# Peptides against a protein of PDB entry 3C66: the designs that were tried, part 53

Target 1, 189 residues: chain A of PDB entry 3C66
Amino acid sequence: KSWANLFEKNDFFFRYKFYLEITAYTRGSDEQHLKWSGLVESKVRLLVMKLEVLAGIKIAHPFTKPFESSYCCPTEDDYEMIQDKYGSHKTETALNALKLVTDENKEEESIKDAPKAYLSTMYIGLDFNIENKKEKVDIHIPCTEFVNLCRSFNEDYGDHKVFNLALRFVKGYDLPDEVFDENEKRPSK

## One batch from the design tools (peptide; aimed at target 1 D138)

Design b2_p28_4_s4 (made by RFdiffusion4, then SolubleMPNN; from b2_p28_4, 13 letters changed)
Fold by OpenDDE base, seed 5:
Structure b2_p28_4_s4 (fold): chain B 189 residues (1-189), chain A 28 residues (1-28)
Amino acid sequence: as target 1 above (189 residues)
Amino acid sequence: EPIIDLPNTVIPAKKGQARARLFGEEYE
């Protein structure tokens, strides 16, 4: 199956009406985040496999690359806000209260040594069976299994003040702005 | 549209586990 042609960024976030977002959060060092996010990313294929076998799911396609972002995160409350608000266009504007770390500003004295929250987000596009449109598709089980797999793999990630994981079900029109290029128009409802 | 069941919840963590959360569609 030619996976290569299906995963151009420009088409992926317009192709599906529904997405599952997997975000690994780290309030700590870049090194800690690299290890944590790498672990989560390494397990995404297993989640896809579990989703694909559900009767109501016709297609579960992972996007090939994570989206990386980081924020200055001086407090635990800020970290909670990031986890609550990130991953939905409806809520992501709340993140404007925080300083986004960019290549342009990362060397600024106020940012360089500041506490940071790192985010790595993987996307799975979902297509559902038409016949099952009236049926309830329960993705709770595979999502829970995935989460438990990730967080049980290594005890090094046991500090909930540092390491978090979230799965979010999102409609295509409510995807975060990060998935679209400047010249791309967000999908309509 | 399909009805997707993903609850808005914190998945209970054992001691020494990262916190994990689920956000469903109704997360308004």
Scores: peptide ipSAE 0.640, ipTM 0.925, DockQ to the pose 0.585
OpenDDE base, seeds 1, 2, 3, 4: peptide ipSAE 0.620, 0.636, 0.580, 0.626; ipTM 0.920, 0.923, 0.910, 0.922

Design b2_p28_5 (made by RFdiffusion4)
Pose (drawn by RFdiffusion4):
Structure b2_p28_5 (pose): chain A 189 residues (1-189), chain P 28 residues (1-28)
Amino acid sequence: as target 1 above (189 residues)
Amino acid sequence: DDESKLIIRANGNEILEDNGAVFEIEPE
């Protein structure tokens, strides 16, 4: 074999059928999002610990990089549809109605200056100890405990017209396009 | 069969929406 093989990109978004995504939103400024998403990102490892000790959870595998994007966001209505529609491949298409900030356009006049909404998403891939028969698996408490941990006593993130946090349980085939690069076809049926 | 869904939405102070985190897992 060759050195090129050792350095082959991992296949994180193909190896699991289930993913937990944690999303920090900011309809505000760049530094408001830096602090906010920075706080949330700092707590994600704790969710891994809380999840992984559970009977039923075989592994809670965090990816190493947050997925980041921002949209021009004029109205409160837009910020809300972003939260609603972002996260699933079934729905993320609705985000095309808003202007996405890219490598090419981040420097343009009508974009550099426009108010923006910011997203930062982390992925925890899940695998399960499948109990007995097809049963429901409840991981609600560790998820809400994680939410309650996303706080600061010296910084108010209470204005939800600005700051928001969301979690989704998404099956592999339904992951957002952003996680697969130009090479990779997405998982199927 | 289940589908992908939103579990919960909150901010630094409170939970704004909670849909629970319960899922059906199929054996292989």

Design b2_p28_5_s1 (made by RFdiffusion4, then SolubleMPNN; from b2_p28_5 with D1E I8L R9K N13K E24T I25V)
Fold by OpenDDE base, seed 2:
Structure b2_p28_5_s1 (fold): chain B 189 residues (1-189), chain A 28 residues (1-28)
Amino acid sequence: as target 1 above (189 residues)
Amino acid sequence: EDESKLILKANGKEILEDNGAVFTVEPE
């Protein structure tokens, strides 16, 4: 199947047992986030290419559409909490302590002028070359190179108070709720 | 132990933290 066919959501989040989540975080303006997330997103294909050549990885397929969310983020501690808790179904409920910004509430005075954390998440589905033995896969190098590439692109992106980037390895059954439609059942273990 | 692991973290005062870029996969 061509990569093009995977760009449709279809069964992408059911197809793989493992996913790599790439999340760009911005605690700042929407404009700042647009630039930062856009950069990160533009480099995901390079990461995919680097992952695909690893012996332990059979397939690395990107889901091309980012998932966007934003939260009222009044403190730096809240921003750290978002970065810690986001990206796993097990932990994402902690984000309920924060106000999710929606199209319905974004114009509320308490939300409109509040500091915000913006999140853009890209997903890579991973299939591994697993034969009959337990294997260790190391994706440190490609991931580190990717992070460095993104962070070094502009000096402003070195400001961790504003711009952050995380890569999370996630099992399919532990994907965030955002990747599933309301009528879709979460993959089982 | 969390099922999902942060592989790379670049936030706060830390530049880059590798929290699990090496993982084990097993046959079904």
Scores: peptide ipSAE 0.161, ipTM 0.685, DockQ to the pose 0.567
OpenDDE base, seeds 1, 3, 4, 5: peptide ipSAE 0.202, 0.156, 0.130, 0.199; ipTM 0.776, 0.673, 0.663, 0.704; seeds 1, 3, 5 fail the geometry check

Design b2_p28_5_s2 (made by RFdiffusion4, then SolubleMPNN; from b2_p28_5 with D1E I8L R9K N13K E24T)
Fold by OpenDDE base, seed 5:
Structure b2_p28_5_s2 (fold): chain B 189 residues (1-189), chain A 28 residues (1-28)
Amino acid sequence: as target 1 above (189 residues)
Amino acid sequence: EDESKLILKANGKEILEDNGAVFTIEPE
């Protein structure tokens, strides 16, 4: 299947009713995050392959580009909050309590020297075989294999204080604002 | 209507009803 036609951001995030979000979190250095997120991103294709063979899944298509963000994250509680609130339009407003790091503000002393949480998020669009019957789909096995593959690559990735990996299943109308341009209307429920 | 026909599970839980619940899987 040619994923090439899904490279247009606008088409991808309107095409599916359901998405699987894969977020790599790092509370540490940018170098640590680059290694961690790069590893996770490199394994997404393997997850897609495992999802596609499930009887209830008609289509699993990855969006090819990660979404990158970083926040000033002074405490472990802030890091937990980010992991809880990120990835849903319903909850992402809670992140406004933290300082988003941008190209415009990254050189400010209060931001430059602050502890940071880095986020890299990959999206998989999902279509299910649910038109004619109720379908039970269990994605536990593919997801477990994926997480194990990522976490077991280096012993350091077992440190949940620094490195985290979360999967979130979301509906198209509840995708984070980051996936839409300012001129785009969010999908309706 | 189509959503009502899907039962999606991960980590032994139905995750479709949890409105985008985050699930973490620990390495075995």
Scores: peptide ipSAE 0.239, ipTM 0.768, DockQ to the pose 0.065
OpenDDE base, seeds 1, 2, 3, 4: peptide ipSAE 0.122, 0.114, 0.126, 0.124; ipTM 0.693, 0.673, 0.661, 0.675; seeds 1, 3 fail the geometry check

Design b2_p28_5_s3 (made by RFdiffusion4, then SolubleMPNN; from b2_p28_5 with D1E I8L R9K N13K N19Y V22E E24T)
Fold by OpenDDE base, seed 5:
Structure b2_p28_5_s3 (fold): chain B 189 residues (1-189), chain A 28 residues (1-28)
Amino acid sequence: as target 1 above (189 residues)
Amino acid sequence: EDESKLILKANGKEILEDYGAEFTIEPE
């Protein structure tokens, strides 16, 4: 594929065996989430740059479009569950206990005025420099530096009951359903 | 075998949880 197509969905979620997920969470207003997720998203390119220079990483390729979702989130425990279970196919079924907000249901009275958790998720495809043996790779430094870059002078972002950020390593066959079209088959192990 | 791994949880102020980011990669 041409360089111009590298940032299109196309086969991005089939191209790599490994992905890094960056998710910004907000239990609050849409406006709060827009500001918080915008800050996080603006720093992702810097994370990619730091990943690319690691000797163990052959490719760190961002999918530049965020995936947006929101759930009715009536309790703090529900918010913790979202943060724990979101981001992998294996665990995301637990989220079926919560109401996913969609364009079709967002105007329902039970949903419209309900407390919500908003999620914005960025993906980075990873390819590693491996030989004909098992190798250990450590990406802790870039990840920590990224979180530090997301720190703000706005003290409101320090409220973990409202604002959170998570980084997750995910295998391609365990990507969330949201990244695939209805007619696409999930990658196999 | 874990299919995924949470690495870090943070907010706009501090790291809340750190699980490390070391992975074993197998050849194809």
Scores: peptide ipSAE 0.654, ipTM 0.937, DockQ to the pose 0.790
OpenDDE base, seeds 1, 2, 3, 4: peptide ipSAE 0.298, 0.634, 0.327, 0.445; ipTM 0.868, 0.935, 0.862, 0.899; seed 1 fails the geometry check

Design b2_p28_5_s4 (made by RFdiffusion4, then SolubleMPNN; from b2_p28_5 with D1E I8L R9K N13K E17K E24T)
Fold by OpenDDE base, seed 4:
Structure b2_p28_5_s4 (fold): chain B 189 residues (1-189), chain A 28 residues (1-28)
Amino acid sequence: as target 1 above (189 residues)
Amino acid sequence: EDESKLILKANGKEILKDNGAVFTIEPE
């Protein structure tokens, strides 16, 4: 990793108190996931544009690179668990029950031939227009529009057993471990 | 206050989960 890339990554996940997390899920082939995640990623810029024009949002800043992970996913229940538990530090410990696919283990026979769930996760840092009072912010419309843009592109993505998309609002101190280096301390509450 | 919130889950055909996206933001 270049120093510049490391700095950018580290600064980004400490810069904001709030993040919008977009995860594309695929339980299928790597090729299927590449197509699905690529589509979702291509639409993130449109989501950012829609967020930026909301009065309550000061900044919507996308992180430039997706985070990619994959798990051995032998059952549909495991796939549902991944979708439920992934995306926050508080809940991600449940994923320890599943085998994370790594470069070191991917050639093991038990992993190589196993059904897999692939994840690609994009982050948008959010800064809100808050003054000296509590503010309510509603981002439902742009989020819904984004999801509709992704899902309407091709009917092949309609199989919920294979393709899913989730949007999660995540606080900085509750970001998944994947966004931090081993030597970094996660933000405090 | 929830640490994180699932806003939407969807597939190519439908929204599977919709929990809304209203947040209360407090100044520091």
Scores: peptide ipSAE 0.604, ipTM 0.926, DockQ to the pose 0.783
OpenDDE base, seeds 1, 2, 3, 5: peptide ipSAE 0.281, 0.208, 0.132, 0.192; ipTM 0.846, 0.774, 0.683, 0.776; seed 5 fails the geometry check

Design b2_p28_6 (made by RFdiffusion4)
Pose (drawn by RFdiffusion4):
Order: C-alpha cells, then sequence, then structure tokens
Structure b2_p28_6 (pose): chain A 189 residues (1-189), chain P 28 residues (1-28)
C-alpha cells in the first residue's frame, strides 16, 4: 500500500444511519454569532457524555468540525424559514430563496454589507443497542439537559429575534448536502 | 429571568425540530 492511503479522508457521514445535529443560529452580527455558537459548541461534548452512558446508546460519535454558513436575511420571516427548513435534505432546498454567502461573493458590495443570519451545526452520529423488538428509544431528557446547559449568566442570549438553538434527529440519507464534498455521492434508499 | 426565558424558548425548539428524539426506531 502507500502513504496516500493512510491519509484518506474519513467517511463519517456514510458510516452511521443516524445523526443528531445541534444548530446555533444568529440573526445578528459576526461577533454575536462567534460568542453564541462558541458557547453551544463548548457544551456539545457534554451531550456526548450524557447520551453515551444510556442503555440503548452504543455510541455517540461527535464530528470534529462545525458546519458553518450564513444567508442574507432581511426579514424576521426569513430567519424563521431558515430555522424551519435548514437541517434536512428534504427541505434545505427552500434555502435557495435566500442569498448564501460563499467563497466568491463574500466580498461583494450588496453582500458584504447586507444583514446576515449565521448557522453553526455540529453532528453527533448515533448507533444503537437494539433492545428486543422494534421499540421507541427516548433520548429527550439528555437533549433538554444539554439545552439548559447552553447558557451564560454574564451574556443574555434570551432575545430569540436574535439567538436560537435547535436539534434534529436526521437519518443518513437525509443529511444536508454541505456534509458531502464534491467527490462523494450521497447515501440512498 | 432572561436565562429562564432563553432556555424555555430553546426547549420549545427541541420540541419542534427534535421531537423525533422521543420515538427513535433504530434500523437493523
Amino acid sequence: as target 1 above (189 residues)
Amino acid sequence: ASVEKQLKHFNENLEKYGKEVKSIIPEE
């Protein structure tokens, strides 16, 4: 074999059938999002611990990098549709109605200056100890406990017209395009 | 008060966007 093989990119977004995504939103400034997403990101490891001790959870595997994007966001209505539509491949297409900030256009006049909404998503891939028969598995408490941990007593993130946090349980075939690079086809049926 | 309002709203988001976490059915 060769050295090139050792350094082959991992296949995180193909190896699990289930993912938990944690999303920080900011309809505000760049530094408002830096602090906000920075706080949320700092708590994600705790959710891994809370989840992984559970009977039923075989593994809660965090990916090493947040997925980041921002859109020009004129209206409150837009910020809301972003939260609604972002996260699932079935629905993320509706985001094409808004201008996405890219490598090419981040420097343009009507974009550099426009008010923006910011996203930062982390992925925890899940695998399960499948109990007995096909049964429901409830991981709600550790998810809400994680949410309650996303706080600061010296910084108010209470204005939801600005700051938001969301979590989604998304099957592998339904992961957002952003997680697969130019090479990779996405998982199927 | 502000923290309580924030956490209440974010937990509502979990009920809205993460409601599946109550009833996950693993695939073989």

Design b2_p28_6_s1 (made by RFdiffusion4, then SolubleMPNN; from b2_p28_6, 14 letters changed)
Fold by OpenDDE base, seed 4:
Structure b2_p28_6_s1 (fold): chain B 189 residues (1-189), chain A 28 residues (1-28)
Amino acid sequence: as target 1 above (189 residues)
Amino acid sequence: SSIEKAIEYNIEQLEKHGSELKNIIPEK
């Protein structure tokens, strides 16, 4: 593994002003989530390729590892709340109303047997061609195509009450806390 | 189909956040 790859990992969340977050959600079993998130992850490279060919995008760089989290998710409303609030520093504090599953608490009976929402989040750093005129960049089309690609791959993933996929455009200063180490300071505006 | 409904659901969610995906003006 080249030193370049190690440095790229350490500064990835400081290198770009803009990020595209891709989150696979599963309200079900760990096995279901592993299959779903694995499928989504396997397709991220195709999204990157579609982003790179856009005239307004200079670089689309995927982070190599997903971020994994899970919450106790007793209701469908809780699952919708997770999907609404996750992925932004501005809104992620609302998730404190839910029980985060950790290695320390996962064996507690109340958590072990509880319905869970699993999250796998992948990040793409975006660098835009600013020097060319104030041309608006639209990434909605490739994102929509990505959703179609992931959902159409297997009929088993057709239930949005179980399997979900979200894409969010986020500024570096509004990245979730999970992407920073305890000693790292969040990027400024 | 269940897939079509799931796609529609995710597209609707994408559109709610979609103002951020459309007309991105890279600020210096």
Scores: peptide ipSAE 0.311, ipTM 0.837, DockQ to the pose 0.673
OpenDDE base, seeds 1, 2, 3, 5: peptide ipSAE 0.034, 0.033, 0.027, 0.031; ipTM 0.622, 0.581, 0.597, 0.627; seeds 2, 3 fail the geometry check

Design b2_p28_6_s2 (made by RFdiffusion4, then SolubleMPNN; from b2_p28_6, 13 letters changed)
Fold by OpenDDE base, seed 3:
Structure b2_p28_6_s2 (fold): chain B 189 residues (1-189), chain A 28 residues (1-28)
Amino acid sequence: as target 1 above (189 residues)
Amino acid sequence: SSIEEFIKYAIEQLEKHGSAVKNIIPEE
């Protein structure tokens, strides 16, 4: 299927068996997150290009839109929990212990001035070339280079208390609920 | 499966090299 067909049918999260999730985290201001996530998003295409040239990867297709969410995050432990639990259907229910910030509640006094964690997530669908099974596929190299590229862009992005960047290799049936519409059935194992 | 065996090396590398890159493999 062509890129055009993928976007026209909105079947991106059903098309691939494997996905790479790229999540930019910020525990700070909305302005800080906008700069950080914008930088990360701007570099995703470079990661895709590096993945595509690997002999064991047949296809690396980015989803065009980021997924945005924010939580009230009063403690550093909460921030670590978000980074641990987010990005998998199996673990994402733990996030229900935190207050999700929405357009409806963002002006509430208890939420407006509360410390927040912001998340922006990009997805890359992966198809592997099984015919090249004799060649080792190491996606760690391009992923590490990508993380280093983003974090080295500004010295402030080295502060792990504020800015984080994680990549997750996830199977399609374990994608977070956010990628599916309410009327869509999650892919089966 | 054939695909799981094929990417075994990639998974191993992702798991060994820290918190920046995580591999989530569902338990059977």
Scores: peptide ipSAE 0.060, ipTM 0.656, DockQ to the pose 0.059
OpenDDE base, seeds 1, 2, 4, 5: peptide ipSAE 0.023, 0.025, 0.055, 0.037; ipTM 0.597, 0.613, 0.654, 0.642; seed 1 fails the geometry check

Design b2_p28_6_s3 (made by RFdiffusion4, then SolubleMPNN; from b2_p28_6, 13 letters changed)
Fold by OpenDDE base, seed 3:
Structure b2_p28_6_s3 (fold): chain B 189 residues (1-189), chain A 28 residues (1-28)
Amino acid sequence: as target 1 above (189 residues)
Amino acid sequence: SSIEKAIEYNIKNLEKFGSELKNIIPEE
C-alpha cells in the first residue's frame, strides 16, 4: 500500500499488530540532539525500503512525525535506565522516577541547568505475509545496517555516552502511552 | 574504533531485544 495513505495518528497505532520503534537518544545539548535525531530521521526511508523487499514483510509503513521527549538525566545510570525502560508500556512506568521536561517546567532553575536526555522516536507499522506465517521473519540484518549507517556518518556519533540509537520490535498492545490520546483505549491483547 | 564499540553496544542491545527481531512469528 502506497505511503500516500497518510493515516491519522489514531488510525496508525490501531492499524497494525506490530511496530518497529526507532529511538535516537542524546545526553547533551538540544543542538546535539537536533543534529543526531535529524540524521536518524533522514535515514528511516532507507530502512523502510530494505524492510519492504523482505519476503515475509507485506507492509512497512512509517509514521510521518517523530515523538519528542526529554528527561532530567543527572547520571549515566539514569541514561542507561531510560534506554532500557523506554519504548514499552510494560516498563515505561520506571521513567516516572525521572523528571519529564515540559513547556511548563523547562524554565525552572532546577531543570534549566540540569543535564538532559533527549529522545526522538519514529514508528514503522509492520504487516506480515500470511502465507509465510509458518516462516520466521528476520529483520535483524536491515536494522543492523541502519544502525551502522547512522553511527558511521560522523565520528562524534561514536560516543555512546552521548549518542545512542535503539530499534525495538513492539506489539500494538505494548506501545508506549505517548502514542495514544488521553481518551483512547489501548489495544487489547 | 569508538564507532565500532558504539555499534557493538547497540547490536548487543538489539540482541537483548533481538529474540524479538529474529524470530517474529505473527501471532493470530
Scores: peptide ipSAE 0.046, ipTM 0.691, DockQ to the pose 0.624
OpenDDE base, seeds 1, 2, 4, 5: peptide ipSAE 0.035, 0.026, 0.027, 0.037; ipTM 0.601, 0.645, 0.619, 0.618; seed 5 fails the geometry check

Design b2_p28_6_s4 (made by RFdiffusion4, then SolubleMPNN; from b2_p28_6, 12 letters changed)
Fold by OpenDDE base, seed 1:
Structure b2_p28_6_s4 (fold): chain B 189 residues (1-189), chain A 28 residues (1-28)
Amino acid sequence: as target 1 above (189 residues)
Amino acid sequence: SSIEEAIKYNIENLEKHGSELKNIIPEE
């Protein structure tokens, strides 16, 4: 398949057994989030490059577009809960306790001026070298380096009460619901 | 520094799921 087809949603979330999720979190303004998430997104290609050189990684393909969501987030505990529960189908149902901001409700008085947590999530599909079945792959180092890179780039993002970055390794059957269309069936185990 | 604390916070959170990033065995 051409590179162009790899950047289309069509089968990206069915093509790989494993995914790396990169989520930028902001509890603040939309403007703050746009700057922070834009920085993180601009560095994803460097993470891909670091993953591709690992002997156990056959393919690391980024999905081209971030997934955007936002929640009413009145407390710091709510913000910690979002960071703990987001990114896995097994745990994302806990987010139903929070008000998801949508185009339909964003102008409601109770939502418009409420504190919000913004999320931007990038996905990398991973294919491993099966022939080396005995070799354990460790992607922790590149992920740690990525956190350091993003956090050290600008001092304005030094407050973890406002700006956060998470990386999560997820199996295809445990991807968040956001990556699938209403007519798509989640991959089986 | 605030940056150092933020890095530490995110690394600690990464390590919560660190077992998922280490010793990955591709399932057939």
Scores: peptide ipSAE 0.470, ipTM 0.889, DockQ to the pose 0.649
OpenDDE base, seeds 2, 3, 4, 5: peptide ipSAE 0.031, 0.469, 0.464, 0.034; ipTM 0.672, 0.891, 0.888, 0.582

Design b2_p28_7 (made by RFdiffusion4)
Pose (drawn by RFdiffusion4):
Structure b2_p28_7 (pose): chain A 189 residues (1-189), chain P 28 residues (1-28)
Amino acid sequence: as target 1 above (189 residues)
Amino acid sequence: SEEQEEALDRWNENVIKELDENPIYVEP
């Protein structure tokens, strides 16, 4: 074999059938999002611990990098549809109605100056100890406990017209395009 | 603050609702 093989990119978004995504939103400024997403991101490892001790959870595998994007966001209505529509491949297409900030356009006049909404998503890939027959697995408490941990007593993130946090349980075939690069086809049926 | 406690409540309700709409089922 060769050195190039050792350094081959991992296949995180193909190896699991289930993913938990944690999303921090900011309809505000760049630094408002830096602090906010920074806080949330600092707590994600705790969710891994809370989840992984559970009977039923075989593994809770965090990816090493948050997925980041922002859109020009004029109206409250837009910020809300972003939260609604972001996260699933079935629905993320609706985001095309808004202007996405890219490598090419981040420097343009009508974009550099426009109010923006910011997203920061982390992925925990899940694998399961499948109990007996096809049964429901409840991981609600550790998810809400994680949410309650996303707080600061010296910084108010209470204005939801600005700051928001969301979690989604998304199957592998339904992961957002952003997680697969230019090479990779997405998982199927 | 009080506003922050309300925001946490809203986020928790949304997480619960999302997981109820997309429940996790496992089969051997």

Design b2_p28_7_s1 (made by RFdiffusion4, then SolubleMPNN; from b2_p28_7, 13 letters changed)
Fold by OpenDDE base, seed 4:
Structure b2_p28_7_s1 (fold): chain B 189 residues (1-189), chain A 28 residues (1-28)
Amino acid sequence: as target 1 above (189 residues)
Amino acid sequence: SEAQEKAIELEQKRVKEELEKNPIYVEP
């Protein structure tokens, strides 16, 4: 399979009914996040391979570029909130309570030295085999293996106060706003 | 460490719960 057509956004976020979101979280330094997110991103292809061999999955296509964001994250509760609310249109409005770090504000004194949570999110579009209508596709096993693979790479990544990893299964209409341009309408239910 | 094992277990539980919220049924 060639993923060359997935290097561009194009219609990727309209093409599939279902998406698997993989988000690497880091509450620490930018350097820590670069290492952690880079590792996670490097293993996504292995997850795709494991998903593709499942009988119920017709196609698993990764979007090749991660989505990057960061928030001022003063407390551990804020960090938990980010992990709970991020990745779904239904819940992402809760993130408005936190200060989004932007190129325009990153040098402000109140933001520059503040604790931050960094997010890198990869998306996998999923198409399922209609012929297997009666079978529940269980992606738990490959997802768990993926998490274990990432966490086991370095013992330092076992610190959940700093490093976290979440997988979220979402429908196209519930994708976060970040994946759509201003001129694009999100898919309907 | 025991702490790491517990953390991994918790993460696995979270993944499981998230995936169970969205049962994938092939819709006709």
Scores: peptide ipSAE 0.028, ipTM 0.571, DockQ to the pose 0.575
OpenDDE base, seeds 1, 2, 3, 5: peptide ipSAE 0.025, 0.026, 0.024, 0.026; ipTM 0.595, 0.521, 0.548, 0.554; seed 2 fails the geometry check

Design b2_p28_7_s2 (made by RFdiffusion4, then SolubleMPNN; from b2_p28_7, 10 letters changed)
Fold by OpenDDE base, seed 1:
Structure b2_p28_7_s2 (fold): chain B 189 residues (1-189), chain A 28 residues (1-28)
Amino acid sequence: as target 1 above (189 residues)
Amino acid sequence: SEKQEKRLELEKERVRKELEENPIYVEP
């Protein structure tokens, strides 16, 4: 059974209490981002496999669709801010200070040729073994291995001014707004 | 390059720190 058949958007972001967010960032061209994000996305399944074998993890299910967004990003500070604030409902409001690129505005003169930060985010729903409640599940090893795998694939991806990769552990109630439909109520704490 | 290796190490440390700051507690 393909993962695509198992998870519909509507239920996925309500099924788990915890999610691992994997975001590929690119401050550069769309072409650069497509290559970088494509690489990251291609390796997510390997991360899932490494997570699933951890004794404390019962389930690690990837959502198959990446979430795509882009912002006008005129400065390096803006790029750092995006990386700091994106991926959490608590902090994502800070991104309102930046211009979100949309299909409606992408052809505007002020946006078309502006420096952009591109974001592609993959989500992994996590279910933990209740019996291991007392043991902190250490996911650092597989996560750092994943980062190393992606960054070492091409020397160009070592340029943090252009390419970045973040892994964020997020509770369901703190997922970004992008994962919910307008009519969906955010999970409660 | 040494510079790239250092950057990668810093990134790994950031990931580690972030995950440590968000302890995974199995809530019943």
Scores: peptide ipSAE 0.050, ipTM 0.642, DockQ to the pose 0.545
OpenDDE base, seeds 2, 3, 4, 5: peptide ipSAE 0.022, 0.027, 0.023, 0.026; ipTM 0.495, 0.503, 0.462, 0.493; seeds 2, 4, 5 fail the geometry check

Design b2_p28_7_s3 (made by RFdiffusion4, then SolubleMPNN; from b2_p28_7, 14 letters changed)
Fold by OpenDDE base, seed 4:
Structure b2_p28_7_s3 (fold): chain B 189 residues (1-189), chain A 28 residues (1-28)
Amino acid sequence: as target 1 above (189 residues)
Amino acid sequence: SKAQEERIELEQKRVREELEKNPIYVEP
């Protein structure tokens, strides 16, 4: 069965206790971001395959569509702040200090030509094997390999002032608000 | 190149640090 057919938004973000977030960041042009995020997204399936074969992981399922956002990002410090605060419900409120670019405001003169940070985020739901003994599951190796694969694809992607890539492990109750509809209740701890 | 190696090491460090913030355990 195609992953696309198996996972509707309706319950994906409630189905798993744990998620891996993969975010491609670009402080530059939309064209630069499309290339970078497109590359990252194209490699997610490889990461999934590597995760699925780990003994401690029962299931690794990607959500098929990225979440897209962009912010006015006038400084490098703002860009670092975005990377630090994005991807967790606990910290994402700090992003309210920045101007979110929306379809409604993108044509405003103050926003249209402003420096921007673009974000594309892919989510992987993780189900771990249930065992009587608690054991640490190490996903560092496949995640590192994934980052290396993406970053080494083009030399331009080595410029961390422009291009960044983050992998964040989050619990379902700490997922960003963007994954839930307004009428949906966030999963509890 | 040396610069590429340094960048890769930096990325590996970032990934490691991020993953270590949230220990993953197989739970009963």
Scores: peptide ipSAE 0.047, ipTM 0.645, DockQ to the pose 0.654
OpenDDE base, seeds 1, 2, 3, 5: peptide ipSAE 0.027, 0.047, 0.042, 0.039; ipTM 0.620, 0.651, 0.644, 0.639; seed 5 fails the geometry check

